Peptides against a protein of PDB entry 6JX3. Designs and how they scored, part 21

Target 1, 85 residues: chain A of PDB entry 6JX3
Amino acid sequence: AEFRLRPEISVAQTDYGMVLLDGRSGEYWQLNDTAALIVQRLLDGHSPADVAQFLTSEYEVERTDAERDIAALVTSLKENGMALP

## One batch from the design tools (peptide; aimed at target 1 L21 N32 T34)

Design b2_p22_5_s2 (made by RFdiffusion4, then SolubleMPNN; from b2_p22_5 with P1A K8R E12T R18L T21E)
Fold by OpenDDE base, seed 1:
Structure b2_p22_5_s2 (fold): chain B 85 residues (1-85), chain A 22 residues (1-22)
Amino acid sequence: as target 1 above (85 residues)
Amino acid sequence: APKKPYVRPSITRITEPLDIEF
């Protein structure tokens, strides 16, 4: 399934990284650099498997850890109302 | 090129008002 942000979510790039605003709740969320990178690639249409391959190619991380971290991030984004299920 | 150090992804809720243009 395609990864998408909820319609009420706005995105900004700041000196502190990617920030998301929930226009309905008024809540702000900051993503660290790795989270922002993952989100950007998912929004561009890359699969979680594609992102894991990218991470292991560019960073000192094993495939299993990359897959776990991507899955955990996606779950968090959905649970906190930023991403569509 | 050498691989970069890896930092686990994280999200953090910001509770103070932010002056950011979206």
Scores: peptide ipSAE 0.667, ipTM 0.898, DockQ to the pose 0.931
OpenDDE base, seeds 2, 3, 4, 5: peptide ipSAE 0.665, 0.665, 0.666, 0.667; ipTM 0.897, 0.898, 0.897, 0.898

Design b2_p22_5_s3 (made by RFdiffusion4, then SolubleMPNN; from b2_p22_5, 6 letters changed)
Fold by OpenDDE base, seed 5:
Structure b2_p22_5_s3 (fold): chain B 85 residues (1-85), chain A 22 residues (1-22)
Amino acid sequence: as target 1 above (85 residues)
Amino acid sequence: MAKKPYVRPSITRITEPLDIEF
């Protein structure tokens, strides 16, 4: 399924990196560079498989590790109420 | 081109007030 943020989530690019704001709870979440890159590509319509291929081509990471990290991030974003199920 | 060092993805909840425009 397509990766989407919940409607109450806003995105900002800051000196700290990508920041997500939950407009209902008022909570802020900061993403590191890797997390931001993954989220940006998913929001652009790339599949997790596309993102894993991108990571392994650009960074010193094995495919299995990239896939696990992408899956864990997506799960975290869903569990913390930032991404739609 | 040479591959870049990899850092695992992370998210961190920030509790201090931030002055950010969205």
Scores: peptide ipSAE 0.664, ipTM 0.897, DockQ to the pose 0.933
OpenDDE base, seeds 1, 2, 3, 4: peptide ipSAE 0.663, 0.661, 0.660, 0.662; ipTM 0.896, 0.896, 0.896, 0.896

Design b2_p22_5_s4 (made by RFdiffusion4, then SolubleMPNN; from b2_p22_5, 6 letters changed)
Fold by OpenDDE base, seed 1:
Structure b2_p22_5_s4 (fold): chain B 85 residues (1-85), chain A 22 residues (1-22)
Amino acid sequence: as target 1 above (85 residues)
Amino acid sequence: MAKRPYVRPSITRITEPLDITF
């Protein structure tokens, strides 16, 4: 399934990283650099497997850890109302 | 090129009003 943000979510790029605003709840969420990178690639249409391959090729991380981290991030984004199910 | 240090992804809820433009 395609990764997408909920329609009420606005995105800003700041000096402190990517920030998401939920227009319905008024809540703000900040992503660290790694989370922002993952989200950007998913929004561009890359699969979680593609992102894991990218992370292991560019960063000091093992494939299993990359896969776990991507899955956990996606779950968090969905649970906190930022990403569509 | 050498691989870059890796930091686990994280999200943080911000409770203070932000002075930024979306």
Scores: peptide ipSAE 0.647, ipTM 0.892, DockQ to the pose 0.941
OpenDDE base, seeds 2, 3, 4, 5: peptide ipSAE 0.644, 0.647, 0.646, 0.647; ipTM 0.891, 0.892, 0.891, 0.893

Design b2_p22_6 (made by RFdiffusion4)
Pose (drawn by RFdiffusion4):
Structure b2_p22_6 (pose): chain A 85 residues (1-85), chain P 22 residues (1-22)
Amino acid sequence: as target 1 above (85 residues)
Amino acid sequence: KPYVKPSITRLSDPAVLAEVRA
């Protein structure tokens, strides 16, 4: 249940936002503000459920949408090689 | 606060690549 980045992933905070770099493939990705917030909280050890609660308390989003959006982001992070399965 | 759906975008900007590698 622990969200983890793949070992070769590095992170930078930039003027454009959070960036993830794959040190092996050389692919690098930009996360928007909400994606960065989600990833940061997941890396802190919070559950996706915790993050959904945070998003609904902080932003104009329904809980159901928050859960789906978190799940889709995590799936995308796995699909694109930034997060371990 | 307005909610912005989470997204990721792949980049090719060499200046941003240099920053993240530093």

Design b2_p22_6_s1 (made by RFdiffusion4, then SolubleMPNN; from b2_p22_6, 8 letters changed)
Fold by OpenDDE base, seed 3:
Structure b2_p22_6_s1 (fold): chain B 85 residues (1-85), chain A 22 residues (1-22)
Amino acid sequence: as target 1 above (85 residues)
Amino acid sequence: KPYVRPSITRLTDPELKAKAEA
């Protein structure tokens, strides 16, 4: 299934990086550069596998580690109410 | 280039929230 943000979530770009805003709860979440890159690519329609391939090609990271980190991030975004299940 | 693991952080600082809303 495609990665999607919940409808109440807004994306803001700040001096500190990407921030996700929950219009319902008022919560704010800051993403570091790697997390922002992953989210942006997923929102653009790339699969987690695509993102993992991209990370391994651009950064000093093993495929398995990239896949694990992407999965963990997606899980966190879902559990904290930012991404749809 | 060097890899930094992805992370998310809940913002509770009023100043940071204000900046994010701007």
Scores: peptide ipSAE 0.631, ipTM 0.894, DockQ to the pose 0.811
OpenDDE base, seeds 1, 2, 4, 5: peptide ipSAE 0.629, 0.629, 0.628, 0.630; ipTM 0.893, 0.893, 0.893, 0.894; seed 2 fails the geometry check

Design b2_p22_6_s4 (made by RFdiffusion4, then SolubleMPNN; from b2_p22_6, 9 letters changed)
Fold by OpenDDE base, seed 3:
Structure b2_p22_6_s4 (fold): chain B 85 residues (1-85), chain A 22 residues (1-22)
Amino acid sequence: as target 1 above (85 residues)
Amino acid sequence: KPYVRPSLRRLTDPELIAQARA
């Protein structure tokens, strides 16, 4: 249930935003600010529900849309080998 | 404030990759 990055994944900060590096495949993935915020909060131990509540309190987004976007991002991170299943 | 949907994009620009490695 806890969101975690795979051990081969490293986080880098660039002028263009947060980047995830796969030390084995050599792939690099850029997150926009919203995605970076979501990942950072999840890594800090917040649940997807916590993150959705945060997004709706800070941004002009409905709860359902926030939850959908968080779930889609998590799925993408898992499918592209960055997050543990 | 305005909401921007989260995005995840694979980097292929060698200059951007170099920045990430630095």
Scores: peptide ipSAE 0.644, ipTM 0.895, DockQ to the pose 0.831
OpenDDE base, seeds 1, 2, 4, 5: peptide ipSAE 0.642, 0.640, 0.642, 0.643; ipTM 0.894, 0.894, 0.894, 0.894

Design b2_p22_7 (made by RFdiffusion4)
Pose (drawn by RFdiffusion4):
Structure b2_p22_7 (pose): chain A 85 residues (1-85), chain P 22 residues (1-22)
Amino acid sequence: as target 1 above (85 residues)
Amino acid sequence: PLRSAGGHHSSIAPRISLLGYV
Protein backbone atom coordinates (compact mmCIF):
# COMPACT_ATOMS: atom_id res chain seq x y z
CA ALA A 1 0.00 0.00 0.00
CA GLU A 2 3.09 2.30 0.12
CA PHE A 3 3.57 4.69 -2.74
CA ARG A 4 7.13 4.67 -3.90
CA LEU A 5 9.02 6.36 -6.70
CA ARG A 6 11.17 4.22 -8.89
CA PRO A 7 14.82 4.23 -7.77
CA GLU A 8 16.08 6.23 -10.74
CA ILE A 9 13.65 9.11 -10.19
CA SER A 10 14.93 12.46 -8.97
CA VAL A 11 12.84 15.46 -7.94
CA ALA A 12 13.39 19.19 -8.25
CA GLN A 13 11.36 22.16 -7.05
CA THR A 14 11.55 24.89 -9.72
CA ASP A 15 9.85 28.14 -10.69
CA TYR A 16 7.64 26.09 -13.01
CA GLY A 17 6.74 23.66 -10.16
CA MET A 18 7.71 20.13 -9.18
CA VAL A 19 9.72 18.19 -11.74
CA LEU A 20 10.51 14.45 -11.84
CA LEU A 21 13.51 13.19 -13.73
CA ASP A 22 14.11 9.61 -14.82
CA GLY A 23 17.86 9.21 -14.65
CA ARG A 24 17.89 6.18 -16.95
CA SER A 25 15.55 7.15 -19.76
CA GLY A 26 16.17 10.87 -19.45
CA GLU A 27 12.45 11.60 -19.51
CA TYR A 28 11.43 14.43 -17.28
CA TRP A 29 7.99 15.53 -16.25
CA GLN A 30 6.33 18.55 -14.73
CA LEU A 31 3.63 18.14 -12.10
CA ASN A 32 1.06 20.85 -11.55
CA ASP A 33 0.39 22.14 -8.05
CA THR A 34 -2.26 19.59 -7.10
CA ALA A 35 -0.30 16.67 -8.58
CA ALA A 36 2.77 17.79 -6.66
CA LEU A 37 0.76 18.08 -3.45
CA ILE A 38 -0.64 14.57 -3.89
CA VAL A 39 2.77 13.04 -4.65
CA GLN A 40 4.40 14.80 -1.74
CA ARG A 41 1.75 13.53 0.66
CA LEU A 42 1.92 10.00 -0.72
CA LEU A 43 5.71 10.04 -0.31
CA ASP A 44 5.21 11.13 3.29
CA GLY A 45 3.45 7.80 3.84
CA HIS A 46 -0.12 9.07 3.74
CA SER A 47 -2.71 6.85 2.14
CA PRO A 48 -4.61 7.95 -0.94
CA ALA A 49 -7.60 8.11 1.40
CA ASP A 50 -5.73 10.57 3.60
CA VAL A 51 -4.87 12.66 0.57
CA ALA A 52 -8.50 12.63 -0.62
CA GLN A 53 -9.55 13.92 2.78
CA PHE A 54 -6.95 16.64 2.58
CA LEU A 55 -7.98 17.69 -0.89
CA THR A 56 -11.67 17.96 0.04
CA SER A 57 -10.85 19.94 3.14
CA GLU A 58 -8.54 22.36 1.32
CA TYR A 59 -9.99 22.68 -2.17
CA GLU A 60 -13.33 22.93 -3.89
CA VAL A 61 -13.54 19.29 -4.82
CA GLU A 62 -15.88 16.47 -3.88
CA ARG A 63 -14.44 13.49 -2.08
CA THR A 64 -15.48 11.17 -4.89
CA ASP A 65 -13.66 13.31 -7.45
CA ALA A 66 -10.60 13.59 -5.24
CA GLU A 67 -10.36 9.81 -4.93
CA ARG A 68 -10.70 9.32 -8.65
CA ASP A 69 -8.20 12.05 -9.43
CA ILE A 70 -5.64 10.66 -7.00
CA ALA A 71 -6.09 7.20 -8.44
CA ALA A 72 -5.70 8.47 -12.00
CA LEU A 73 -2.55 10.38 -11.09
CA VAL A 74 -1.00 7.38 -9.35
CA THR A 75 -1.92 5.20 -12.33
CA SER A 76 -0.30 7.76 -14.63
CA LEU A 77 2.82 7.90 -12.51
CA LYS A 78 3.09 4.10 -12.74
CA GLU A 79 2.25 4.08 -16.45
CA ASN A 80 4.95 6.59 -17.22
CA GLY A 81 7.63 4.93 -15.14
CA MET A 82 7.90 7.29 -12.22
CA ALA A 83 6.25 5.13 -9.57
CA LEU A 84 6.70 1.50 -8.66
CA PRO A 85 3.71 -0.77 -9.19
CA PRO P 1 4.40 18.91 -23.66
CA LEU P 2 5.08 15.65 -25.35
CA ARG P 3 2.58 13.72 -23.23
CA SER P 4 0.23 14.61 -20.44
CA ALA P 5 -1.87 12.54 -18.05
CA GLY P 6 -3.46 12.49 -14.58
CA GLY P 7 -6.78 13.42 -13.04
CA HIS P 8 -9.57 15.32 -14.80
CA HIS P 9 -12.73 14.92 -12.64
CA SER P 10 -12.27 18.30 -10.91
CA SER P 11 -11.22 21.85 -11.56
CA ILE P 12 -8.03 21.20 -9.57
CA ALA P 13 -7.23 18.23 -11.77
CA PRO P 14 -3.75 16.82 -10.85
CA ARG P 15 -1.78 16.60 -14.03
CA ILE P 16 1.64 15.54 -15.17
CA SER P 17 3.31 16.54 -18.43
CA LEU P 18 6.44 15.20 -20.25
CA LEU P 19 8.66 18.16 -21.04
CA GLY P 20 11.47 16.42 -22.76
CA TYR P 21 14.64 14.30 -22.60
CA VAL P 22 18.07 14.89 -21.06

Design b2_p22_7_s1 (made by RFdiffusion4, then SolubleMPNN; from b2_p22_7, 12 letters changed)
Fold by OpenDDE base, seed 4:
Structure b2_p22_7_s1 (fold): chain B 85 residues (1-85), chain A 22 residues (1-22)
Amino acid sequence: as target 1 above (85 residues)
Amino acid sequence: ALAESGGSNSPYNPRIRRLGRV
């Protein structure tokens, strides 16, 4: 399934890094560089598997760990109302 | 962060943090 942000979510680049703002609740979240990279690639249409392969090529991380981290991040974004189910 | 044309020496450590409400 395509990864997409909810329509009420805005993305901003700030001094704190990539920030996601919920325009309804006012809640906002910071993604650090690695998390932002994952989200950006997912939004560009790459699958979690694609992103995991990318991460293992660019970082000293095991494939299983990368896959787990991507899944956890996606789950967090969905549960906190930032990404569509 | 990595750009399409470049790399990064940033360490791997994906994190998301709730900052609060504006």
Scores: peptide ipSAE 0.591, ipTM 0.870, DockQ to the pose 0.274
OpenDDE base, seeds 1, 2, 3, 5: peptide ipSAE 0.590, 0.583, 0.581, 0.586; ipTM 0.868, 0.867, 0.866, 0.870

Design b2_p22_7_s2 (made by RFdiffusion4, then SolubleMPNN; from b2_p22_7, 11 letters changed)
Fold by OpenDDE base, seed 1:
Structure b2_p22_7_s2 (fold): chain B 85 residues (1-85), chain A 22 residues (1-22)
Amino acid sequence: as target 1 above (85 residues)
Amino acid sequence: ALATSGGTNSPYAPRISRLGTL
């Protein structure tokens, strides 16, 4: 399924990294570099499998661990109201 | 590799942090 942010979410690039802002509630979240990388690639249309392969090439992480970490991040983004279910 | 997977403090580990409300 396609990964998408909720329509009320805005993305901002700051000196501290990527920030997601909920334009309705005002809640805002900072993503670290790896989380931002994952989100950017998913929004660009890459599959989680694509992203996992990319992460294993950039970091010392096993494929299965990368897949789990991506899934966990996506779950967190959905549960915290940033990504569409 | 740019970073190791390490433990919970690994620079690799993806993290989101709630900063507050504007």
Scores: peptide ipSAE 0.565, ipTM 0.863, DockQ to the pose 0.315
OpenDDE base, seeds 2, 3, 4, 5: peptide ipSAE 0.519, 0.505, 0.560, 0.560; ipTM 0.832, 0.814, 0.860, 0.862

Design b2_p22_7_s3 (made by RFdiffusion4, then SolubleMPNN; from b2_p22_7, 12 letters changed)
Fold by OpenDDE base, seed 3:
Structure b2_p22_7_s3 (fold): chain B 85 residues (1-85), chain A 22 residues (1-22)
Amino acid sequence: as target 1 above (85 residues)
Amino acid sequence: ALAESGGSNSPHNPRIRRLGRV
């Protein structure tokens, strides 16, 4: 399934990194560099598998670990109301 | 990235942090 943000979520690029803002509740979240990279690639249409391959080419991490990190991030974004189920 | 241990303080681990409400 396609990764997609909820309609009330806005993306902002700040000097401190990517921020996601919920326009209804007013809650906002800061992403670190790796999380921002993952989200950007997913929003650009890359699959989690594509992103995992990309991460393993950039960092000394195992493919399985990269896949788990991506899955955990996506789950967190969904559970905290930023991404659609 | 996270290892089998399920967590680390590596800066390469993807993280989100709630900053509050505007």
Scores: peptide ipSAE 0.497, ipTM 0.804, DockQ to the pose 0.352
OpenDDE base, seeds 1, 2, 4, 5: peptide ipSAE 0.494, 0.487, 0.482, 0.471; ipTM 0.812, 0.808, 0.799, 0.793; seed 5 fails the geometry check

Design b2_p22_7_s4 (made by RFdiffusion4, then SolubleMPNN; from b2_p22_7, 10 letters changed)
Fold by OpenDDE base, seed 4:
Structure b2_p22_7_s4 (fold): chain B 85 residues (1-85), chain A 22 residues (1-22)
Amino acid sequence: as target 1 above (85 residues)
Amino acid sequence: FLAESGGTNSPHAPRIGLLGRV
C-alpha cells in the first residue's frame, strides 16, 4: 500500500526540522532528522524496503533493525493521525 | 535505530513527538 499523509496534514520545514501540522485539531508534531528522511522518501514513492536499504548504507544499522524502525514510525504516524491507514 | 540483540535505541532512531497545539 502507498504511504500517504492525511489530507488535513501540512508539512513545514523549519530551522528545527520537519513539522507536521494537523489543520483540524491544531496539533503539530516534530520529526527528528531520521524520521523526516524516512517520510520524505516514502512520500517520494520509495517502498519501506527501499528506505531500509538506504538507511543501512548511511548509518551503522542492520537491515532488520532499519525495517523494524521504519515499521514502528509508520505505525506511529498512522496512530497519531498523520498518515492514512 | 533499534538494536535487535539488546532492544536499545541508537541516537539515530526515528522519533516523533507532539510539540503542541495552535
Scores: peptide ipSAE 0.501, ipTM 0.813, DockQ to the pose 0.348
OpenDDE base, seeds 1, 2, 3, 5: peptide ipSAE 0.186, 0.196, 0.201, 0.180; ipTM 0.671, 0.685, 0.693, 0.668

Design b2_p22_8 (made by RFdiffusion4)
Pose (drawn by RFdiffusion4):
Structure b2_p22_8 (pose): chain A 85 residues (1-85), chain P 22 residues (1-22)
Amino acid sequence: as target 1 above (85 residues)
Amino acid sequence: SALEERARTEPAPRSFEVTRPS
């Protein structure tokens, strides 16, 4: 249940926002503010459920949408090689 | 490396986005 980045992934905070770099493939990706917030919280050890609660308390988003959006992001992070399955 | 420098200073060519909450 623990969200983990793949070992070759590095992170930078930049003026454009959070960036993830794959040190093997050389692919690098930009996360928008909400994606970065979700990833940071997941890396802290919070569950996706915890993050959904946070998003609905802080932003104009329904819980159901928050859960789906977190899930889609995590799926995308796995699909694109940033996160371990 | 040059790749790492670009990653720090330039917009990324790829993105992850969650736009419903802003």

Design b2_p22_8_s1 (made by RFdiffusion4, then SolubleMPNN; from b2_p22_8, 8 letters changed)
Fold by OpenDDE base, seed 4:
Structure b2_p22_8_s1 (fold): chain B 85 residues (1-85), chain A 22 residues (1-22)
Amino acid sequence: as target 1 above (85 residues)
Amino acid sequence: SALEEAARTQPAPKSLVVDRAR
């Protein structure tokens, strides 16, 4: 399954980091650097498994924890109307 | 856009955080 943002969602870089903007509701969400990295790599076409492997090389995190973090973030993005199901 | 400009100048009311390290 391909990870995609909803059509009404746009990405902006701000002084506070990466932000996802909902053009319909006016809501926006700030991502920390790790969350932004995950989203960027998923949008670039990397699988969650690819991203998990990448995270273990960049951060002090176990593979299983990285996989859980990615899954949790994707779930949050879907639940908050930013990513397509 | 106005929304994008607002996002640049003030913190978002909501955030998504993934811990970098354990």
Scores: peptide ipSAE 0.321, ipTM 0.777, DockQ to the pose 0.741
OpenDDE base, seeds 1, 2, 3, 5: peptide ipSAE 0.226, 0.272, 0.295, 0.221; ipTM 0.671, 0.739, 0.761, 0.669

Design b2_p22_8_s2 (made by RFdiffusion4, then SolubleMPNN; from b2_p22_8 with A2E R14K T19L P21A S22K)
Fold by OpenDDE base, seed 2:
Structure b2_p22_8_s2 (fold): chain B 85 residues (1-85), chain A 22 residues (1-22)
Amino acid sequence: as target 1 above (85 residues)
Amino acid sequence: SELEERARTEPAPKSFEVLRAK
């Protein structure tokens, strides 16, 4: 399934990192660099499997850990109102 | 926007973090 942000969510680049802004609530969340990288690649149309492969190649993390962390991030983004179900 | 300006000047109170030592 396609990963998409909710319509009210926008992206901004700040001096301290990438942030997701909720135009309805006024809340915003910071992403660390790895989370930002995952979100950017998913928004570009890469699959979670693509992203996991990328993380293992670039950072030499274990594939299982990469897959788990990507899944956890996606779930969290959906549960906290950033991403569409 | 005003929200974007706020985000650039005030660090977010919440975060999503991956693959960072705790």
Scores: peptide ipSAE 0.555, ipTM 0.881, DockQ to the pose 0.618
OpenDDE base, seeds 1, 3, 4, 5: peptide ipSAE 0.532, 0.542, 0.552, 0.521; ipTM 0.877, 0.879, 0.883, 0.875

Design b2_p22_8_s3 (made by RFdiffusion4, then SolubleMPNN; from b2_p22_8, 6 letters changed)
Fold by OpenDDE base, seed 4:
Structure b2_p22_8_s3 (fold): chain B 85 residues (1-85), chain A 22 residues (1-22)
Amino acid sequence: as target 1 above (85 residues)
Amino acid sequence: SALEERARTEPAPKSLVVDRAK
């Protein structure tokens, strides 16, 4: 299914990296660079498989590790109210 | 927004971290 942020969530760039902001609660989450890269590519319409391929092609990371990390991040984003289920 | 401005100056209390791609 398509990866989308919830309507109350916005993206900002900080000196510390990418953050996701919840305009309703006032809560915000810091992403490290790898997490930010994954989110950005998913929002651009790439599938998790596409993102895993990208990580293995551009960086020295195993496919299984990339797939696991992407899946875990997506789950966290959904469960913490940032991404639509 | 005010929230965005705050986020640019005050570190987030929560984080999502994926091990760095090497």
Scores: peptide ipSAE 0.531, ipTM 0.884, DockQ to the pose 0.763
OpenDDE base, seeds 1, 2, 3, 5: peptide ipSAE 0.523, 0.518, 0.522, 0.525; ipTM 0.881, 0.881, 0.879, 0.882

Design b2_p22_8_s4 (made by RFdiffusion4, then SolubleMPNN; from b2_p22_8 with R6A R14K F16L P21A S22K)
Fold by OpenDDE base, seed 3:
Structure b2_p22_8_s4 (fold): chain B 85 residues (1-85), chain A 22 residues (1-22)
Amino acid sequence: as target 1 above (85 residues)
Amino acid sequence: SALEEAARTEPAPKSLEVTRAK
């Protein structure tokens, strides 16, 4: 399934990094650089598997760890009302 | 950070912090 933000969520780039904003509540979440990279790639249409492969190619991380991290991030974003189920 | 101080909620849980090696 396609990774997609909830309709009320927007992306903002700040001096402190990528932020996801809820336009209705004003709630926002700051992403660290790794999370931002993952979200950006997912929003660009890459699959979680694509992103895991990318991370292992560019960074000092094992494939299993990358996969687990991506899955955990996606789950968190869904549970926190940023991404659609 | 200044952004964190302005936040009404905690930031998203940290993703795996990876260092560029390649």
Scores: peptide ipSAE 0.037, ipTM 0.559, DockQ to the pose 0.237
OpenDDE base, seeds 1, 2, 4, 5: peptide ipSAE 0.033, 0.036, 0.037, 0.030; ipTM 0.559, 0.562, 0.614, 0.584

## One batch from the design tools (peptide; aimed at target 1 W29)

Design b2_p23_1 (made by RFdiffusion4)
Pose (drawn by RFdiffusion4):
Structure b2_p23_1 (pose): chain A 85 residues (1-85), chain P 23 residues (1-23)
Amino acid sequence: as target 1 above (85 residues)
Amino acid sequence: LRVVRSHSGTSSVAPAISLLEPA
């Protein structure tokens, strides 16, 4: 249940936002503000459920949408090689 | 730089990731 980045992933905070770099493939990605917030909270050890609660308390989003969006982001992070299955 | 691939959610605060390459 623990969200983890793949070992070769590095992170930078930049003027454009949060960036993830794959040190093996050389692919690098930009996360928007909400994606960065979700990833940061997941890396802190919070559950996706915790993050959904946070998003609905802080932003104009329904809980159902928050859960789906978090799930889609995590799936995308796994799909694109930034997060471990 | 340019976006070569991207993923996004659907809510008002949709989380998104974008892959970047040199233009």

Design b2_p23_1_s1 (made by RFdiffusion4, then SolubleMPNN; from b2_p23_1, 8 letters changed)
Fold by OpenDDE base, seed 3:
Structure b2_p23_1_s1 (fold): chain B 85 residues (1-85), chain A 23 residues (1-23)
Amino acid sequence: as target 1 above (85 residues)
Amino acid sequence: MVVVESTSGTSAVAPSISRLAPA
């Protein structure tokens, strides 16, 4: 399935990085630079496999590590109410 | 762990999210 944010979640760019804001509760999550890069590509329509290939092509990162990191991030975003299951 | 260019240079960091409160 396509990666999507929940309807109540909005994206904000700040001087301190990407923030995901829950417009109903007012709670928000800050993403580190690695997470922001991954989320940006997912929201642009790239698959997790596309993102893994991108990371290994652009940076000194093992494919297995990239795949695991992406999967863990997506899981975290879903479990913490930011992304749709 | 992924190496990315950051505001402070190049960092080797796994992706992470941090909940922040208004207080």
Scores: peptide ipSAE 0.344, ipTM 0.736, DockQ to the pose 0.327
OpenDDE base, seeds 1, 2, 4, 5: peptide ipSAE 0.340, 0.324, 0.303, 0.333; ipTM 0.742, 0.730, 0.729, 0.739

Design b2_p23_1_s2 (made by RFdiffusion4, then SolubleMPNN; from b2_p23_1 with L1M H7T S12A A16S L19R)
Fold by OpenDDE base, seed 5:
Structure b2_p23_1_s2 (fold): chain B 85 residues (1-85), chain A 23 residues (1-23)
Amino acid sequence: as target 1 above (85 residues)
Amino acid sequence: MRVVRSTSGTSAVAPSISRLEPA
């Protein structure tokens, strides 16, 4: 399934990193650098598997750890109302 | 917070999100 943000979510790039703002509730979340990288690649159309492969090439992490990190992030984004289920 | 290394040798943190206080 395609990773997508909810329609009420706006993306802002700040000096401190990527921020996701819910235009309806006013809540917003800051992503750290690696989370931002993952989200950007997912939004560009890369699959979680693509991103995991990318992470293992850019960071000293095992494939399984990369997969878990991505899954945990996606789950968090969905549960906190930023990404579509 | 889990710290990892990039292939360039710099440190990085596993992905995380943080709720910010409203404006």
Scores: peptide ipSAE 0.597, ipTM 0.875, DockQ to the pose 0.313
OpenDDE base, seeds 1, 2, 3, 4: peptide ipSAE 0.586, 0.589, 0.585, 0.589; ipTM 0.870, 0.873, 0.870, 0.870

Design b2_p23_1_s3 (made by RFdiffusion4, then SolubleMPNN; from b2_p23_1, 6 letters changed)
Fold by OpenDDE base, seed 5:
Order: sequence, then C-alpha cells, then structure tokens
Structure b2_p23_1_s3 (fold): chain B 85 residues (1-85), chain A 23 residues (1-23)
Amino acid sequence: as target 1 above (85 residues)
Amino acid sequence: LRVVASTSGTSAHAPSISRLEPA
C-alpha cells in the first residue's frame, strides 16, 4: 500500500534534522538521517522493497535488517499519528 | 529541546524517531 502522511502532518527541515509536526496537537518528532532517507523515498513513491534494496546497496545493511527496520519505522509512524494506516 | 520518547532499529544507524519537547 502507498505510504502517506496524515494531512495534518507537516514536514520541516530543521537544525535538528527532518521533523514531522502535527499541526493539531503541536507534537513533533525528529527523524534520524536513516529514517529521513526512508521517509523521503517512500513519499517519492518507492516501495518498502525498493527502499530496502537501496539501503543494502548503498550501506552495509543486511536485507533482512533493512526490511525489518523499514517495517518498524512505518509502524512507528502510523502508531504515533504521522502516517495514514 | 529534549527527547521525551524514541524508537530504535536493529543497529546504531538504523532508522529512529524521537519525540521532542522544549527543555
């Protein structure tokens, strides 16, 4: 399924890195560099499988680890109200 | 700002998110 942010979520580039801000609650989350890269690629239309392949090709990351980490990140983004289910 | 909640992946460079609040 397509990865999408909730409509109330704004993306900001800050001194703390990529931040996702909930415009209703005012809560915001900082993404580390890897998370930001993943989110950016997902928002660009790449599948989680595409992103996993990208991570394994560009970094010393095992495919299984990449897939697990991407899935965990997506789950976290959904559970914390940033991404649509 | 301070971290009030965070997630972590399988390694130090794995993806993570951290909820921030003013210190």
Scores: peptide ipSAE 0.591, ipTM 0.878, DockQ to the pose 0.854
OpenDDE base, seeds 1, 2, 3, 4: peptide ipSAE 0.580, 0.587, 0.587, 0.580; ipTM 0.874, 0.878, 0.877, 0.873

Design b2_p23_1_s4 (made by RFdiffusion4, then SolubleMPNN; from b2_p23_1, 7 letters changed)
Fold by OpenDDE base, seed 5:
Structure b2_p23_1_s4 (fold): chain B 85 residues (1-85), chain A 23 residues (1-23)
Amino acid sequence: as target 1 above (85 residues)
Amino acid sequence: MRVVASTSGTSAHAPSISRLEPA
């Protein structure tokens, strides 16, 4: 399924790195570099599988770990109100 | 700013998100 941010979420580049801000609640989350990379690629239309392959090539990360980490990140983004289900 | 909640992955380079609030 397509990864999409909720319409009330704004993406900002800050001194703290990539931040996702909920324009309604004012809550915001800082993404670490890897999370930002994943989100950027997903928003660009890459599949989680594409991103997992990318991570395994860029970092010393096992494919299974990359897939699990991406899934966990996506779940977190959905559960915390940043990504659409 | 301070971290009030965070996630972590399986490795040092794993993705994480941290909810921030003003200190």
Scores: peptide ipSAE 0.563, ipTM 0.865, DockQ to the pose 0.872
OpenDDE base, seeds 1, 2, 3, 4: peptide ipSAE 0.553, 0.559, 0.558, 0.552; ipTM 0.861, 0.865, 0.864, 0.861

Design b2_p23_2 (made by RFdiffusion4)
Pose (drawn by RFdiffusion4):
Structure b2_p23_2 (pose): chain A 85 residues (1-85), chain P 23 residues (1-23)
Amino acid sequence: as target 1 above (85 residues)
Amino acid sequence: KRPYVKPSITRLEPNPEVEAALS
């Protein structure tokens, strides 16, 4: 249940936002503010459920949408090689 | 509450400023 980045992934905070770099493939990605917030909280050890609660308390989003959006982001992070399955 | 922006990730073309921050 622990969200983990793949070992070769590095992170930078930049003027454009959070960036993830794959040190093996050389692919690098930009996360928008909400994606970065979700990833940071997941890396802190919070559950996706915790993050959904945070998002609904802080932003104008329904809980159901927050859960789906978190799930889609995590799936995308896994699909694109930035997060371990 | 703040406006919600759906989470997204975008693969970047080479950008010298970002590559310097990742060094």

Design b2_p23_2_s3 (made by RFdiffusion4, then SolubleMPNN; from b2_p23_2 with K6R E13A N15D E17A S23A)
Fold by OpenDDE base, seed 1:
Structure b2_p23_2_s3 (fold): chain B 85 residues (1-85), chain A 23 residues (1-23)
Amino acid sequence: as target 1 above (85 residues)
Amino acid sequence: KRPYVRPSITRLAPDPAVEAALA
């Protein structure tokens, strides 16, 4: 399953970190460093499983927690209109 | 391994600097 941002979403790197802007609604969102890392890897074509493996290799997190957090983030990005379903 | 922080997203209040960065 391909992860993609909606076409109206713009991405910027700012002093706040990674920010996503909805060009239609004008709403914008800040991602923390972990969320930005996950999104960047997903956009690069890595699967959620790949990202979970990466997180557990680099960070003090259990596999099941990483998987849960990735899934929750993806759901949130879809529900808030940033990612395609 | 590095300390882990759970991923989060936050809706931002209007900020001209952010808007300019995305323009």
Scores: peptide ipSAE 0.630, ipTM 0.897, DockQ to the pose 0.937
OpenDDE base, seeds 2, 3, 4, 5: peptide ipSAE 0.627, 0.630, 0.629, 0.630; ipTM 0.896, 0.897, 0.896, 0.897

